# Peptides against a protein of PDB entry 5YCA, part 4

Target 1, 132 residues: chain A of PDB entry 5YCA
Amino acid sequence: RSLPAERNPLYKDDTLDHTPLIPKCRAQVIEFPDGPATFVRLKCTNPESKVPHFLMRMAKDSSISATSMFRSAFPKATQEEEDLEMRWIRDNLNPIEDKRVAGLWVPPADALALAKDYSMTPFINALLEASS

## One batch from the design tools (peptide)

Design b1_p10_2_s2 (made by RFdiffusion4, then SolubleMPNN; from b1_p10_2, 3 letters changed)
Fold by OpenDDE base, seed 4:
Structure b1_p10_2_s2 (fold): chain B 132 residues (1-132), chain A 10 residues (1-10)
Amino acid sequence: as target 1 above (132 residues)
Amino acid sequence: APASLEEVAA
């Protein structure tokens, strides 16, 4: 597969210590038609553009939004590029399409695999370790 | 329909 050429400079170093990011995560209860659900989110701000994106985790089963990861990692990606990557995820990983929140959600192991590809390992480790 | 990621993250 071909990932977008330009990556968020926030993710320039995939080897950084993730522990300082853990307390930056926030858990929140969101009300849906079928009841409440808890999510953990991490605000990721592009240091050059100053545009923020939120990485999202379902607290209950630790599923991570692959869509949120892609959009944060590749802020200039086209819809076509996103669609291509989402198709790759469907074909190669174990995504779930949740009825409450749009996008593809992947289990922790898959999220870490994507994190390596997107150079986001510290951020995903922090998101997974944060309390809910 | 599912809520958008942007809605949930707001």
Scores: peptide ipSAE 0.545, ipTM 0.937, DockQ to the pose 0.940
Fold by OpenDDE base, seed 3:
Structure b1_p10_2_s2 (fold): chain B 132 residues (1-132), chain A 10 residues (1-10)
Amino acid sequence: as target 1 above (132 residues)
Amino acid sequence: APASLEEVAA
């Protein structure tokens, strides 16, 4: 598959130690119509544009928002490019759609596969290891 | 309808 040409410079080095990022993660309880749910979030700021994106993990089952990953990694991607990638994820990985929060959510192994493709492995490792 | 990612992240 083809990914967008321009990637967030925050993810220039996929080999960095992830441990310094763990304390930067934050757990938050969010109220939904059917009750509360805990999420773990990691704020990722593009060093050039200064625009932040939040990577999101569901605390209970460690599902990670693939949509949030894509949007952070490829901030200039078109809607068509995003749609194509989400279709690829549906066809090749094991995503779920949650009734509470939009987008595709993937299990940890799938998230790490995407992280490798998007060059953001340290950030996903940190998000997965953070306490909730 | 589900909340958007942006709404949850705010």
Scores: peptide ipSAE 0.543, ipTM 0.936, DockQ to the pose 0.938
Fold by OpenDDE base, seed 2:
Structure b1_p10_2_s2 (fold): chain B 132 residues (1-132), chain A 10 residues (1-10)
Amino acid sequence: as target 1 above (132 residues)
Amino acid sequence: APASLEEVAA
C-alpha cells in the first residue's frame, strides 16, 4: 500500500518515551441511545498548524479508532487516500465497525502495528496504558 | 446511524 506523503510533524520521532503522555489522556462517559460507553481520548495537536485531533480508545475492550489515527497522522490526506487505507485495514487486520461511533476500530495489537506504520507508537502506547 | 468521530470528540 501507499501512505500519504505528508505526515504530521508531531510524529517525527517514533522512539520517544510514552510515559509523559499518559496523564494527558482523559476518560469520558458518553451517552448513546442504547446506553453509556466510556472512551479514553488523547488530544494531539499538530505543532505547525495548531490543529488538534483526538485519538480514541473504547475503554471496554481497548479498541482504538484507526480512522482517528490516520486523520491525525496524515492531516492533508484526501478522502480517497483514507478510503484506500481503510480498505487495506479491512483486508489485512481485524477491524470492527461499531454501531455507536463511525470509522474502523482495531484491537490493541493492530493499533500498535498501525502506529509503527504511522510513526506514532508513543501516543498509542500512552492511550492504551491510560486509566479509564 | 453511528455518530461521527468529530461528534463524539466535540
Scores: peptide ipSAE 0.544, ipTM 0.936, DockQ to the pose 0.915
Fold by OpenDDE base, seed 1:
Structure b1_p10_2_s2 (fold): chain B 132 residues (1-132), chain A 10 residues (1-10)
Amino acid sequence: as target 1 above (132 residues)
Amino acid sequence: APASLEEVAA
């Protein structure tokens, strides 16, 4: 597969220590028609554009929003590029489509695989380790 | 229909 050419400069170094990011995560209870659900969010701000994106984890099963990862990593990606990557994820990983929140959600192991591809491993490790 | 990521992250 081909990923977008321009990546968020926030993710320039995939080898950084993730522990300083853990306390930056925030848990939030959100009410849905079928009841409440807790999510953990990590605000990721592009240091050049100053545009923030939130990485999202479902607290209950630790599923990570692959869509949120992609949009944060590739801020200039087209819809076609996103669709292509989401198709790849469907074909190669184990995503779910949640009825409450749109996008593809992947289990922790898949999230870490994507994180390696997107050069955002520290951020996903922090998101997974954060309390809920 | 599911909520958008933007709605949840707001």
Scores: peptide ipSAE 0.544, ipTM 0.936, DockQ to the pose 0.935

Design b1_p10_2_s3 (made by RFdiffusion4, then SolubleMPNN; from b1_p10_2, 3 letters changed)
Fold by OpenDDE base, seed 3:
Structure b1_p10_2_s3 (fold): chain B 132 residues (1-132), chain A 10 residues (1-10)
Amino acid sequence: as target 1 above (132 residues)
Amino acid sequence: APATLDEVAA
């Protein structure tokens, strides 16, 4: 598959130690119609544009929003490029859909596979290891 | 309707 040409410069080095990012993660309880759910979030700021995106994990099962990953990694991607990538994920990985929250969510192993593709492994490792 | 990513992250 083809990914967008321009990537967030925050992710220029996929080999960095992830441990300093762990304390930057924050747990957040969100109230839904059927009850509360806890998320873990990591604020990722593009060093050039200064625009932040939040990487999101469901605390209970460690599902991670692939949509948030894609949008953070490829800030100039078109909607068509995003749609194509989300379709690829549906066809090749094991995503889940939660009616309470938008986006495409994937289990930890799939998230790490995407992280390698998007050059954001340290950030996903930190998000997965953070406490909730 | 489901919450958007922005709404969850906010």
Scores: peptide ipSAE 0.121, ipTM 0.787, DockQ to the pose 0.978
Fold by OpenDDE base, seed 4:
Structure b1_p10_2_s3 (fold): chain B 132 residues (1-132), chain A 10 residues (1-10)
Amino acid sequence: as target 1 above (132 residues)
Amino acid sequence: APATLDEVAA
């Protein structure tokens, strides 16, 4: 696979301590036809463009939106690049289908694998450790 | 129809 060339400068250092990010996470209850579900979100703002993206976790099973990760990590990615990466995830990881919410969601271990690829490890660790 | 990421994050 080929990841986009330009990455969000927010993720320039994958080795930073994640613990300061934990209190920045927020829980959010969303009502769905089959009942409420809690998400945990972490606001990630590109320090250059000032455009924010929210990294998303399903509180119950800790599934992480790979789509949100990709879009945050690669703000200038084309749709083709995103499609390619999502296909790679489907073929190589263990995505979870949830008809209630758009995007491709993956379990924690897969999210951390992607985080390494995207240089987002501190952010995903924080998102996973945050309370709901 | 599934909720979009923007809808969930809002």
Scores: peptide ipSAE 0.116, ipTM 0.788, DockQ to the pose 0.969
Fold by OpenDDE base, seed 5:
Structure b1_p10_2_s3 (fold): chain B 132 residues (1-132), chain A 10 residues (1-10)
Amino acid sequence: as target 1 above (132 residues)
Amino acid sequence: APATLDEVAA
């Protein structure tokens, strides 16, 4: 597959220590028709454009929004490029379609695989280690 | 309809 050419400069170094990011994560309980669910979120701000995105984890099963990852990593991507990547994820990884929330969610191992591709491993590690 | 990511993160 082909990923968008321009990446968020926040993710210039995939090898950075993730531990300073852990306390920046926040847990949030959201009420849904079928009951409450807890999410963990990490605010990621593009240092150049100053546009923030939230990386999202479902606390219960640690599923992570691949959609949020992609949008954060590739701020100039078109909808067509996003659709192409989501299709690739659906075909090559193990995504979950949660009827309560939008986007494509993936288990931790898949999230880390994507993180490597998107150069955002420290952020995903932090998101996974944060308490809920 | 499912909640958007923005709605969840708000």
Scores: peptide ipSAE 0.114, ipTM 0.785, DockQ to the pose 0.962
Fold by OpenDDE base, seed 2:
Structure b1_p10_2_s3 (fold): chain B 132 residues (1-132), chain A 10 residues (1-10)
Amino acid sequence: as target 1 above (132 residues)
Amino acid sequence: APATLDEVAA
């Protein structure tokens, strides 16, 4: 597959210590028609554009939104590029379908694989380790 | 219809 050429400069160093990011995460309870669900989110601000994106985790099973990861990592990607990557994820990883929320969600191991590809490992580690 | 990421994060 081919990923977009321009990446968010926030993710210039994939080797940084993730622990300082853990207290930046926030738990949020969202009420759905079938009941409440807790999410953990991490606000990631592009240091150049100052545009924020939220990385999202389902607290219950630690599923991570691959869509949120992609949009944060590649802020100038086209919809076609996103669709191509999401199709690759469906074909090669183990996404979870949740009818309550949009986007493509993946288990922790898959999220870490994507994090390596997107150079955002510290952020995904922090999101996974944060309390809910 | 499912909630969008923006709606969940809001």
Scores: peptide ipSAE 0.116, ipTM 0.785, DockQ to the pose 0.964

Design b1_p10_2_s4 (made by RFdiffusion4, then SolubleMPNN; from b1_p10_2, 4 letters changed)
Fold by OpenDDE base, seed 2:
Structure b1_p10_2_s4 (fold): chain B 132 residues (1-132), chain A 10 residues (1-10)
Amino acid sequence: as target 1 above (132 residues)
Amino acid sequence: SAASLDEVAA
């Protein structure tokens, strides 16, 4: 597969300590037709453009939105590039379908694999370790 | 868009 050429400068160093990011995460309860569900989100602001994106985790099973990861990592990606990556994830990883939410969601191990590819490891570690 | 909670919630 081919990832977009330009990456969010926020993720220039994949080796940074993730622990300072943990308290930046926030839990939020959302009411759905079949009941409430808790999500954990981490606001990630591009230091150049100042545009924020939120990384998202389902609190219950720790599934993480691969879509949110991709959009944060590659702010100038085209829809075609995103579609290509999402197809790759479907074919090579273990995405989870949830009718209540949009995007492609993956289990923690897959999220960490993507994080390595996108240079987002500290942020995904923090998101996974945050309380809900 | 799935980049925010409001956007991903159906």
Scores: peptide ipSAE 0.088, ipTM 0.775, DockQ to the pose 0.208
Fold by OpenDDE base, seed 4:
Structure b1_p10_2_s4 (fold): chain B 132 residues (1-132), chain A 10 residues (1-10)
Amino acid sequence: as target 1 above (132 residues)
Amino acid sequence: SAASLDEVAA
């Protein structure tokens, strides 16, 4: 696969300590037709463009939105590039179907694999460790 | 319908 050329400068260092990011996460209860579900979100602001993206975790099973990760990591990616990556994820990882929410969601181990590819490991570690 | 990421993040 081929990832977009330009990456969010927020993710310039994949080796930073994630623990300071844990308190930045926020839990959010969303009402769905079949009942409420809790999500954990982490606001990630591109330091150059100042555009924020939210990384998203389902609290119950810790599924992470791969779509949110991709969009945060690659702010100038085309829809075609996103589609290509999502297809790769479907073919190579273990995405979870949840018709209540949009995007492609993956289990924690897959999220960390993607995080390594996208250079955003500290952020995903924080998101996974945050309380809900 | 499915909630968008923006809706969930809002």
Scores: peptide ipSAE 0.110, ipTM 0.802, DockQ to the pose 0.941
Fold by OpenDDE base, seed 1:
Structure b1_p10_2_s4 (fold): chain B 132 residues (1-132), chain A 10 residues (1-10)
Amino acid sequence: as target 1 above (132 residues)
Amino acid sequence: SAASLDEVAA
């Protein structure tokens, strides 16, 4: 598959130590019609544009929003490029659909596979290790 | 209705 040409410079080095990012994660409880659910989020700010995006994890099963990853990694991506990648994820990985939340969510192993593709490994490792 | 990513992140 083809990914967008320009990537968030925040993710220039996929080999960095992730541990300093762990305390930057925050847990939040969100009320849904069927009850509360806890999410863990990591604020990721593009050092050039200064635009922040939040990477998101469901605390219960550690599912991670692939949509949030994509939008953070590729700030200039078109909707068509996003749709293409989400289709690839559906065809090649094991996404879940949660009626309560938007976006495409994937298990931890799939998230780490995407992280490698997007050069986000330290950030996803931190998000997965953070407490909830 | 599903919550948007922005709503979840807020």
Scores: peptide ipSAE 0.107, ipTM 0.800, DockQ to the pose 0.951
Fold by OpenDDE base, seed 5:
Structure b1_p10_2_s4 (fold): chain B 132 residues (1-132), chain A 10 residues (1-10)
Amino acid sequence: as target 1 above (132 residues)
Amino acid sequence: SAASLDEVAA
C-alpha cells in the first residue's frame, strides 16, 4: 500500500520514550443505548498547524481507533487515501466492528503495527498503558 | 446511529 506523502511532524521520531505521554491521557465515560462505556483519549496537536486530533482507545478491551490514528498522522490525506488505508486494514489486520462508535477499530497488536507504519509508537504505547 | 469520533472526543 501507499501511505500519504506528508506526515504530521508530531510523529517525526518513533523512538521517543512514551512514559511522559501517559499522564496526558484522559478517561471519558460515554452513555450509549446499551449502557455506559469508558474511552481513553490522547490529545495530539500538530506543532505546525496547531490542529488537534484525539487518539482513542476503548478502555475495556483496549481497541484503538485506526481512523483516529490515520487522521492524526496524515493531516493532508484525501478521503480516497483514507478509504484505501481502511480497506487495507480490513484485508490485512484484525479490525472489530462496534456499532456504537464510528471508525475502524483494531486490537492493541494491530494498533502497534499501524503505529510503526505511521511513526506513532510512543503515542500508542502511552494510550495503551494509561489508566481508565 | 454510531457516534462519530468528533462526538466521542468532544
Scores: peptide ipSAE 0.111, ipTM 0.801, DockQ to the pose 0.909; fails the geometry check

## One batch from the design tools (peptide)

Design b1_p11_1 (made by RFdiffusion4)
Fold by OpenDDE base, seed 2:
Structure b1_p11_1 (fold): chain B 132 residues (1-132), chain A 11 residues (1-11)
Amino acid sequence: as target 1 above (132 residues)
Amino acid sequence: SPMTLEELEAL
C-alpha cells in the first residue's frame, strides 16, 4: 500500500509519553435508534492549520475508528487514497462495520498497528486507556 | 442508516 505523502505535524514524534493525553479524552453517551452507546473521543488539532479531528473509541468493546485515524493523520488525502487504505485494512486487519456508525472500526491491537504506521501511537494509547 | 463520522464528531 501507499500512504499519503503529507502527514499531520501533530504526529511528528511517535515516541512521546501518552499519559498527559489521557485526561484530555471525553466520554459521551449517544442515543441511537436501538439504544444508547458510550463513545470516548480525543480532540486532535493540527498545530499548523488549527483544524481539529476527533479520534473515536466505542467504550464497550474498545473498537477504534480507523477512518478517523486516517483522516486526522492525512488531512490532505484524496478520497481515492482513503479508499485504498480502507481496502487494505479490510484485507489485512480485523475491522468491523457497525450498523449505527459509519466507517471502519478496528480492535485495539489493530488500532495500535495502524497507529504505528500513522505515527499516532501516543494518541491511540491514551484513547484506549481513558475512562468511560 | 448509519450515523456519519462527521455527524458523530458534531455531537
Scores: peptide ipSAE 0.564, ipTM 0.932, DockQ to the pose 0.983
Fold by OpenDDE base, seed 3:
Structure b1_p11_1 (fold): chain B 132 residues (1-132), chain A 11 residues (1-11)
Amino acid sequence: as target 1 above (132 residues)
Amino acid sequence: SPMTLEELEAL
């Protein structure tokens, strides 16, 4: 697969200690037609453009939004590049499509594999370890 | 229909 050429400079160093990011995560209960669900969120701001994205985890099963990871990591990606990556995820990983929320959601092991590819391992580790 | 990611982030 071909990932976009330009990556969010927030993710320039994949080796940083993730523990300082843990307390920056926030849990939120969201009401859906079939009942409430808790999500854990981590605000990630591109230091150059100042545009924020939220990395998202479903608290119950620790599924991570791969779509939000991609959009945060590759701020100048085209729709075609996103579609290509989402297809790759479907073909190579174990995503779910939840009826309550859009995008592809992947289990923790898959999220960490993507995090390595996108150079955002500290952020995903923090998101996974945060309380809910 | 499912909540969009944009809607989810905006909550």
Scores: peptide ipSAE 0.563, ipTM 0.932, DockQ to the pose 0.977
Fold by OpenDDE base, seed 5:
Structure b1_p11_1 (fold): chain B 132 residues (1-132), chain A 11 residues (1-11)
Amino acid sequence: as target 1 above (132 residues)
Amino acid sequence: SPMTLEELEAL
């Protein structure tokens, strides 16, 4: 597959210590028609554009929003590029589609695989380790 | 329909 050419400069170094990011994560309970669900989120701000994206984890099963990862990593990606990557994820990983929230959500191992591809490993590690 | 990611982020 081909990933977008320009990556968020926030993710220039995939090897940084993730522990300082853990306390920046926030858990919140959201009410849905079928009941409440807890999400953990991490605000990731592009240091150049100052545009934030939130990385999202479902607290219960630790599923991570692959869609949010992609949008954060590749801020200038087209919808076609996103669709292509989401199709790749469907074909190669183990995503779920949740009836409550949009996008593709992947289990922790898949999230870490994507994180390596997107150079987001510290951020995904922090998101996975944060309390809920 | 599911909540959009934009809506989720705005909460």
Scores: peptide ipSAE 0.563, ipTM 0.932, DockQ to the pose 0.961
Fold by OpenDDE base, seed 4:
Structure b1_p11_1 (fold): chain B 132 residues (1-132), chain A 11 residues (1-11)
Amino acid sequence: as target 1 above (132 residues)
Amino acid sequence: SPMTLEELEAL
C-alpha cells in the first residue's frame, strides 16, 4: 500500500516516551439509542496548522478508531487515499464496524501495528493505558 | 445510522 506523502509533524518521532500523554486522555460516557458507552479520547493538535483531531478508544473492548488515526496522521490525505487505506485495513487486519459509531475500529494489537506505520506509537500506547 | 466521527469528536 501507499500511504500519503505528508504526515502530521506531531508524529515526527515515534520513539518518544508515551507516559506524559496518559493524563491528557479523557474518559467520556456517551449516550446512544441502545444505551451508554464509555470512550477514551486524546486530543492531538498539529503543531503547524493548529488543527486538532481526537484519537478514540472504546473503553469496553479497547477498540481504537483507525479512521481517526489516519485522519490525524495524514491531514492532507485525499478521500481516495483514505479509502485505499481503509480497504487495506479490512483486508489485512481485524477491524470491526460498530453500529453506534462510524469508521473502522481495530483491536489494540492492530492499532499498534497501524501506529508503527503512521509513526504515532506513543499516542496509541497512552490511549490504551489511560483509565476509563 | 451510526454517529459520525466528527459528531463524536464534537461531544
Scores: peptide ipSAE 0.564, ipTM 0.932, DockQ to the pose 0.984

Design b1_p11_1_s1 (made by RFdiffusion4, then SolubleMPNN; from b1_p11_1 with P2A T4S)
Fold by OpenDDE base, seed 2:
Structure b1_p11_1_s1 (fold): chain B 132 residues (1-132), chain A 11 residues (1-11)
Amino acid sequence: as target 1 above (132 residues)
Amino acid sequence: SAMSLEELEAL
């Protein structure tokens, strides 16, 4: 597969210590038609454009939004590039499609595999370790 | 219907 050419400069170094990011995560209970669900969120701001994205985890099963990861990592990606990557994820990983929320959500191991590809491992580690 | 990611982030 091919990933977009331009990556968010926030993710220039995949080897940084993730622990300072853990307390920056926030848990939030959201009401859905079928009942409440808790999400853990990490605000990630592009240091050049100052545009934020939120990385998202379902607290209960630790599923991570792959779509949010992609959009944060590749802020200038086209819809076609996103669709191509989401198809790759469907074909190669173990995503779920939750009826309550849009996008592809992947289990922790898959999220970390994507994080390596997108150079955002510290952020995903922090998101996974944060309390809910 | 499913909540969009944009809506989820905005909460």
Scores: peptide ipSAE 0.527, ipTM 0.926, DockQ to the pose 0.973
Fold by OpenDDE base, seed 3:
Structure b1_p11_1_s1 (fold): chain B 132 residues (1-132), chain A 11 residues (1-11)
Amino acid sequence: as target 1 above (132 residues)
Amino acid sequence: SAMSLEELEAL
Protein backbone atom coordinates (compact mmCIF):
# COMPACT_ATOMS: atom_id res chain seq x y z
CA ARG B 1 0.00 0.00 0.00
CA SER B 2 0.93 3.66 -0.38
CA LEU B 3 1.35 5.88 2.68
CA PRO B 4 1.50 9.70 2.63
CA ALA B 5 4.82 11.18 1.51
CA GLU B 6 5.50 13.40 4.54
CA ARG B 7 5.79 12.00 8.06
CA ASN B 8 5.78 13.80 11.42
CA PRO B 9 9.45 14.51 12.28
CA LEU B 10 8.70 13.40 15.86
CA TYR B 11 8.97 9.85 14.49
CA LYS B 12 12.34 10.19 12.74
CA ASP B 13 13.95 7.34 14.73
CA ASP B 14 11.97 4.14 15.32
CA THR B 15 14.80 2.54 17.36
CA LEU B 16 14.82 4.86 20.39
CA ASP B 17 14.30 3.56 23.94
CA HIS B 18 10.59 3.80 24.81
CA THR B 19 10.96 3.75 28.61
CA PRO B 20 11.33 7.54 29.07
CA LEU B 21 7.90 7.96 27.43
CA ILE B 22 6.06 5.70 29.89
CA PRO B 23 5.71 8.30 32.69
CA LYS B 24 4.40 10.81 30.12
CA CYS B 25 1.26 8.73 29.61
CA ARG B 26 -1.90 9.69 31.52
CA ALA B 27 -4.91 7.61 32.51
CA GLN B 28 -8.33 9.27 32.32
CA VAL B 29 -11.81 8.05 33.25
CA ILE B 30 -14.46 9.14 30.75
CA GLU B 31 -18.19 8.94 31.42
CA PHE B 32 -20.38 7.36 28.74
CA PRO B 33 -24.13 6.71 28.71
CA ASP B 34 -23.57 3.04 29.60
CA GLY B 35 -20.93 3.76 32.26
CA PRO B 36 -17.34 4.89 32.79
CA ALA B 37 -14.34 3.72 30.77
CA THR B 38 -10.63 4.38 31.32
CA PHE B 39 -8.33 5.55 28.54
CA VAL B 40 -4.56 5.97 28.55
CA ARG B 41 -3.32 8.95 26.53
CA LEU B 42 0.09 10.06 25.27
CA LYS B 43 0.50 13.63 24.02
CA CYS B 44 2.64 13.74 20.87
CA THR B 45 3.69 17.18 19.65
CA ASN B 46 5.08 17.74 16.16
CA PRO B 47 8.41 19.51 16.84
CA GLU B 48 8.12 21.68 13.72
CA SER B 49 4.44 22.66 13.59
CA LYS B 50 3.93 22.46 17.40
CA VAL B 51 0.56 20.78 16.78
CA PRO B 52 -0.26 18.03 19.30
CA HIS B 53 -2.12 14.77 18.81
CA PHE B 54 -3.05 12.26 21.49
CA LEU B 55 -2.37 8.58 21.04
CA MET B 56 -5.16 6.63 22.76
CA ARG B 57 -5.44 3.21 24.43
CA MET B 58 -8.56 1.65 25.94
CA ALA B 59 -7.33 0.48 29.33
CA LYS B 60 -9.62 -2.55 29.57
CA ASP B 61 -8.54 -4.44 26.43
CA SER B 62 -5.48 -2.39 25.36
CA SER B 63 -7.06 -1.48 22.00
CA ILE B 64 -5.33 1.49 20.37
CA SER B 65 -6.82 4.11 18.03
CA ALA B 66 -5.36 3.47 14.58
CA THR B 67 -7.02 6.65 13.33
CA SER B 68 -5.16 8.77 15.89
CA MET B 69 -1.89 7.02 15.02
CA PHE B 70 -2.35 7.84 11.34
CA ARG B 71 -3.29 11.47 11.95
CA SER B 72 -0.26 11.97 14.22
CA ALA B 73 2.15 10.24 11.84
CA PHE B 74 0.95 11.99 8.66
CA PRO B 75 0.01 15.61 9.46
CA LYS B 76 -0.44 16.63 5.81
CA ALA B 77 -2.43 13.58 4.71
CA THR B 78 -5.61 14.12 2.71
CA GLN B 79 -8.96 12.67 3.69
CA GLU B 80 -8.68 10.33 0.71
CA GLU B 81 -5.32 9.02 1.96
CA GLU B 82 -6.78 8.42 5.42
CA ASP B 83 -9.80 6.63 3.95
CA LEU B 84 -7.55 4.37 1.90
CA GLU B 85 -5.43 3.45 4.93
CA MET B 86 -8.50 2.76 7.09
CA ARG B 87 -9.81 0.48 4.33
CA TRP B 88 -6.46 -1.34 4.27
CA ILE B 89 -6.63 -1.80 8.05
CA ARG B 90 -10.15 -3.24 7.78
CA ASP B 91 -9.03 -5.65 5.06
CA ASN B 92 -5.70 -6.76 6.56
CA LEU B 93 -5.84 -6.36 10.36
CA ASN B 94 -8.38 -7.01 13.13
CA PRO B 95 -9.96 -3.64 14.00
CA ILE B 96 -13.00 -3.05 16.15
CA GLU B 97 -15.56 -0.26 15.99
CA ASP B 98 -16.62 0.71 19.50
CA LYS B 99 -20.08 2.26 19.85
CA ARG B 100 -18.78 4.80 22.39
CA VAL B 101 -15.90 6.32 20.41
CA ALA B 102 -15.19 7.01 16.74
CA GLY B 103 -12.42 5.63 14.52
CA LEU B 104 -10.82 2.24 14.11
CA TRP B 105 -9.33 0.60 17.20
CA VAL B 106 -6.85 -2.26 16.88
CA PRO B 107 -5.43 -4.84 19.32
CA PRO B 108 -1.83 -4.47 20.60
CA ALA B 109 -0.23 -6.73 17.97
CA ASP B 110 -1.91 -4.81 15.14
CA ALA B 111 -0.97 -1.49 16.75
CA LEU B 112 2.68 -2.54 16.81
CA ALA B 113 2.48 -3.59 13.16
CA LEU B 114 1.12 -0.15 12.26
CA ALA B 115 3.73 1.49 14.49
CA LYS B 116 6.47 -0.16 12.48
CA ASP B 117 4.92 1.11 9.24
CA TYR B 118 4.53 4.63 10.68
CA SER B 119 7.96 4.64 12.45
CA MET B 120 6.42 5.21 15.90
CA THR B 121 7.27 1.96 17.74
CA PRO B 122 8.70 3.61 20.91
CA PHE B 123 5.49 5.61 21.39
CA ILE B 124 3.18 2.62 21.02
CA ASN B 125 5.36 0.47 23.32
CA ALA B 126 5.20 3.20 25.97
CA LEU B 127 1.43 3.55 25.57
CA LEU B 128 0.97 -0.21 25.98
CA GLU B 129 3.22 -0.46 29.06
CA ALA B 130 1.79 2.55 30.93
CA SER B 131 -0.36 1.89 34.00
CA SER B 132 -4.09 2.61 34.04
CA SER A 1 -24.02 8.82 19.39
CA ALA A 2 -20.32 7.92 19.47
CA MET A 3 -17.83 10.49 20.75
CA SER A 4 -15.63 11.88 17.97
CA LEU A 5 -11.85 11.59 18.20
CA GLU A 6 -11.64 15.38 18.36
CA GLU A 7 -14.01 15.42 21.33
CA LEU A 8 -12.09 12.59 23.01
CA GLU A 9 -8.80 14.48 22.70
CA ALA A 10 -10.39 17.67 24.05
CA LEU A 11 -11.41 16.09 27.39
Scores: peptide ipSAE 0.525, ipTM 0.926, DockQ to the pose 0.952
Fold by OpenDDE base, seed 4:
Structure b1_p11_1_s1 (fold): chain B 132 residues (1-132), chain A 11 residues (1-11)
Amino acid sequence: as target 1 above (132 residues)
Amino acid sequence: SAMSLEELEAL
């Protein structure tokens, strides 16, 4: 597969210690038509553009939003590039679709595989380790 | 109707 050429400079170093990011995560209860669900979110701001994206984890099963990972990692990606990557994820990983929220959500092991590809391992480790 | 990611982030 072909990933977008330009990556968010926030993710220039995949080897950084993730522990300082853990306290930056926030748990939030969100009300849905069928009841409440808890999410853990991590605000990730592009240091050049100053545009933020939130990485998201479902607290119950630790599913991570692959779509949010992609959008944060590749700020100038086209819709076609996103669609191509989401198809690859669907074909090669184990995503789930949740009736309450949009996008593809993947289990922790898959999220870490994507994190390696997107050079954002510290951020996903922090998101997974944060309390809910 | 599922909540969009943009809406989820805005909460």
Scores: peptide ipSAE 0.527, ipTM 0.926, DockQ to the pose 0.979
Fold by OpenDDE base, seed 5:
Structure b1_p11_1_s1 (fold): chain B 132 residues (1-132), chain A 11 residues (1-11)
Amino acid sequence: as target 1 above (132 residues)
Amino acid sequence: SAMSLEELEAL
């Protein structure tokens, strides 16, 4: 598949140590109509534009928001490019759609596969290892 | 309806 040409410079090195990122993650309880759910979030700021995105994990089953990963990795992507990638994820990985939150969410193994493609492995490892 | 990712980030 074809990914957007320009990537967030935050993700220039996929091999960096992820452990310093773990304490930067934050757990948060969100109230939904059918009850509370805990999310873990990691603030990722583009060092050039200074625009932040939050990577998101559902604490209970460790599902990761693929949509948030894509938007963080490819800040100049069009909606068409995002839609194309989300279709690829549906066809090739094992995403879930949760009625409480928007976007595609993927299990940890799929998240790490995407992280490799997007060069953001340290950030996803940190998000997965953070306490909730 | 589902909470948007933008809304989730804003909490």
Scores: peptide ipSAE 0.526, ipTM 0.926, DockQ to the pose 0.959

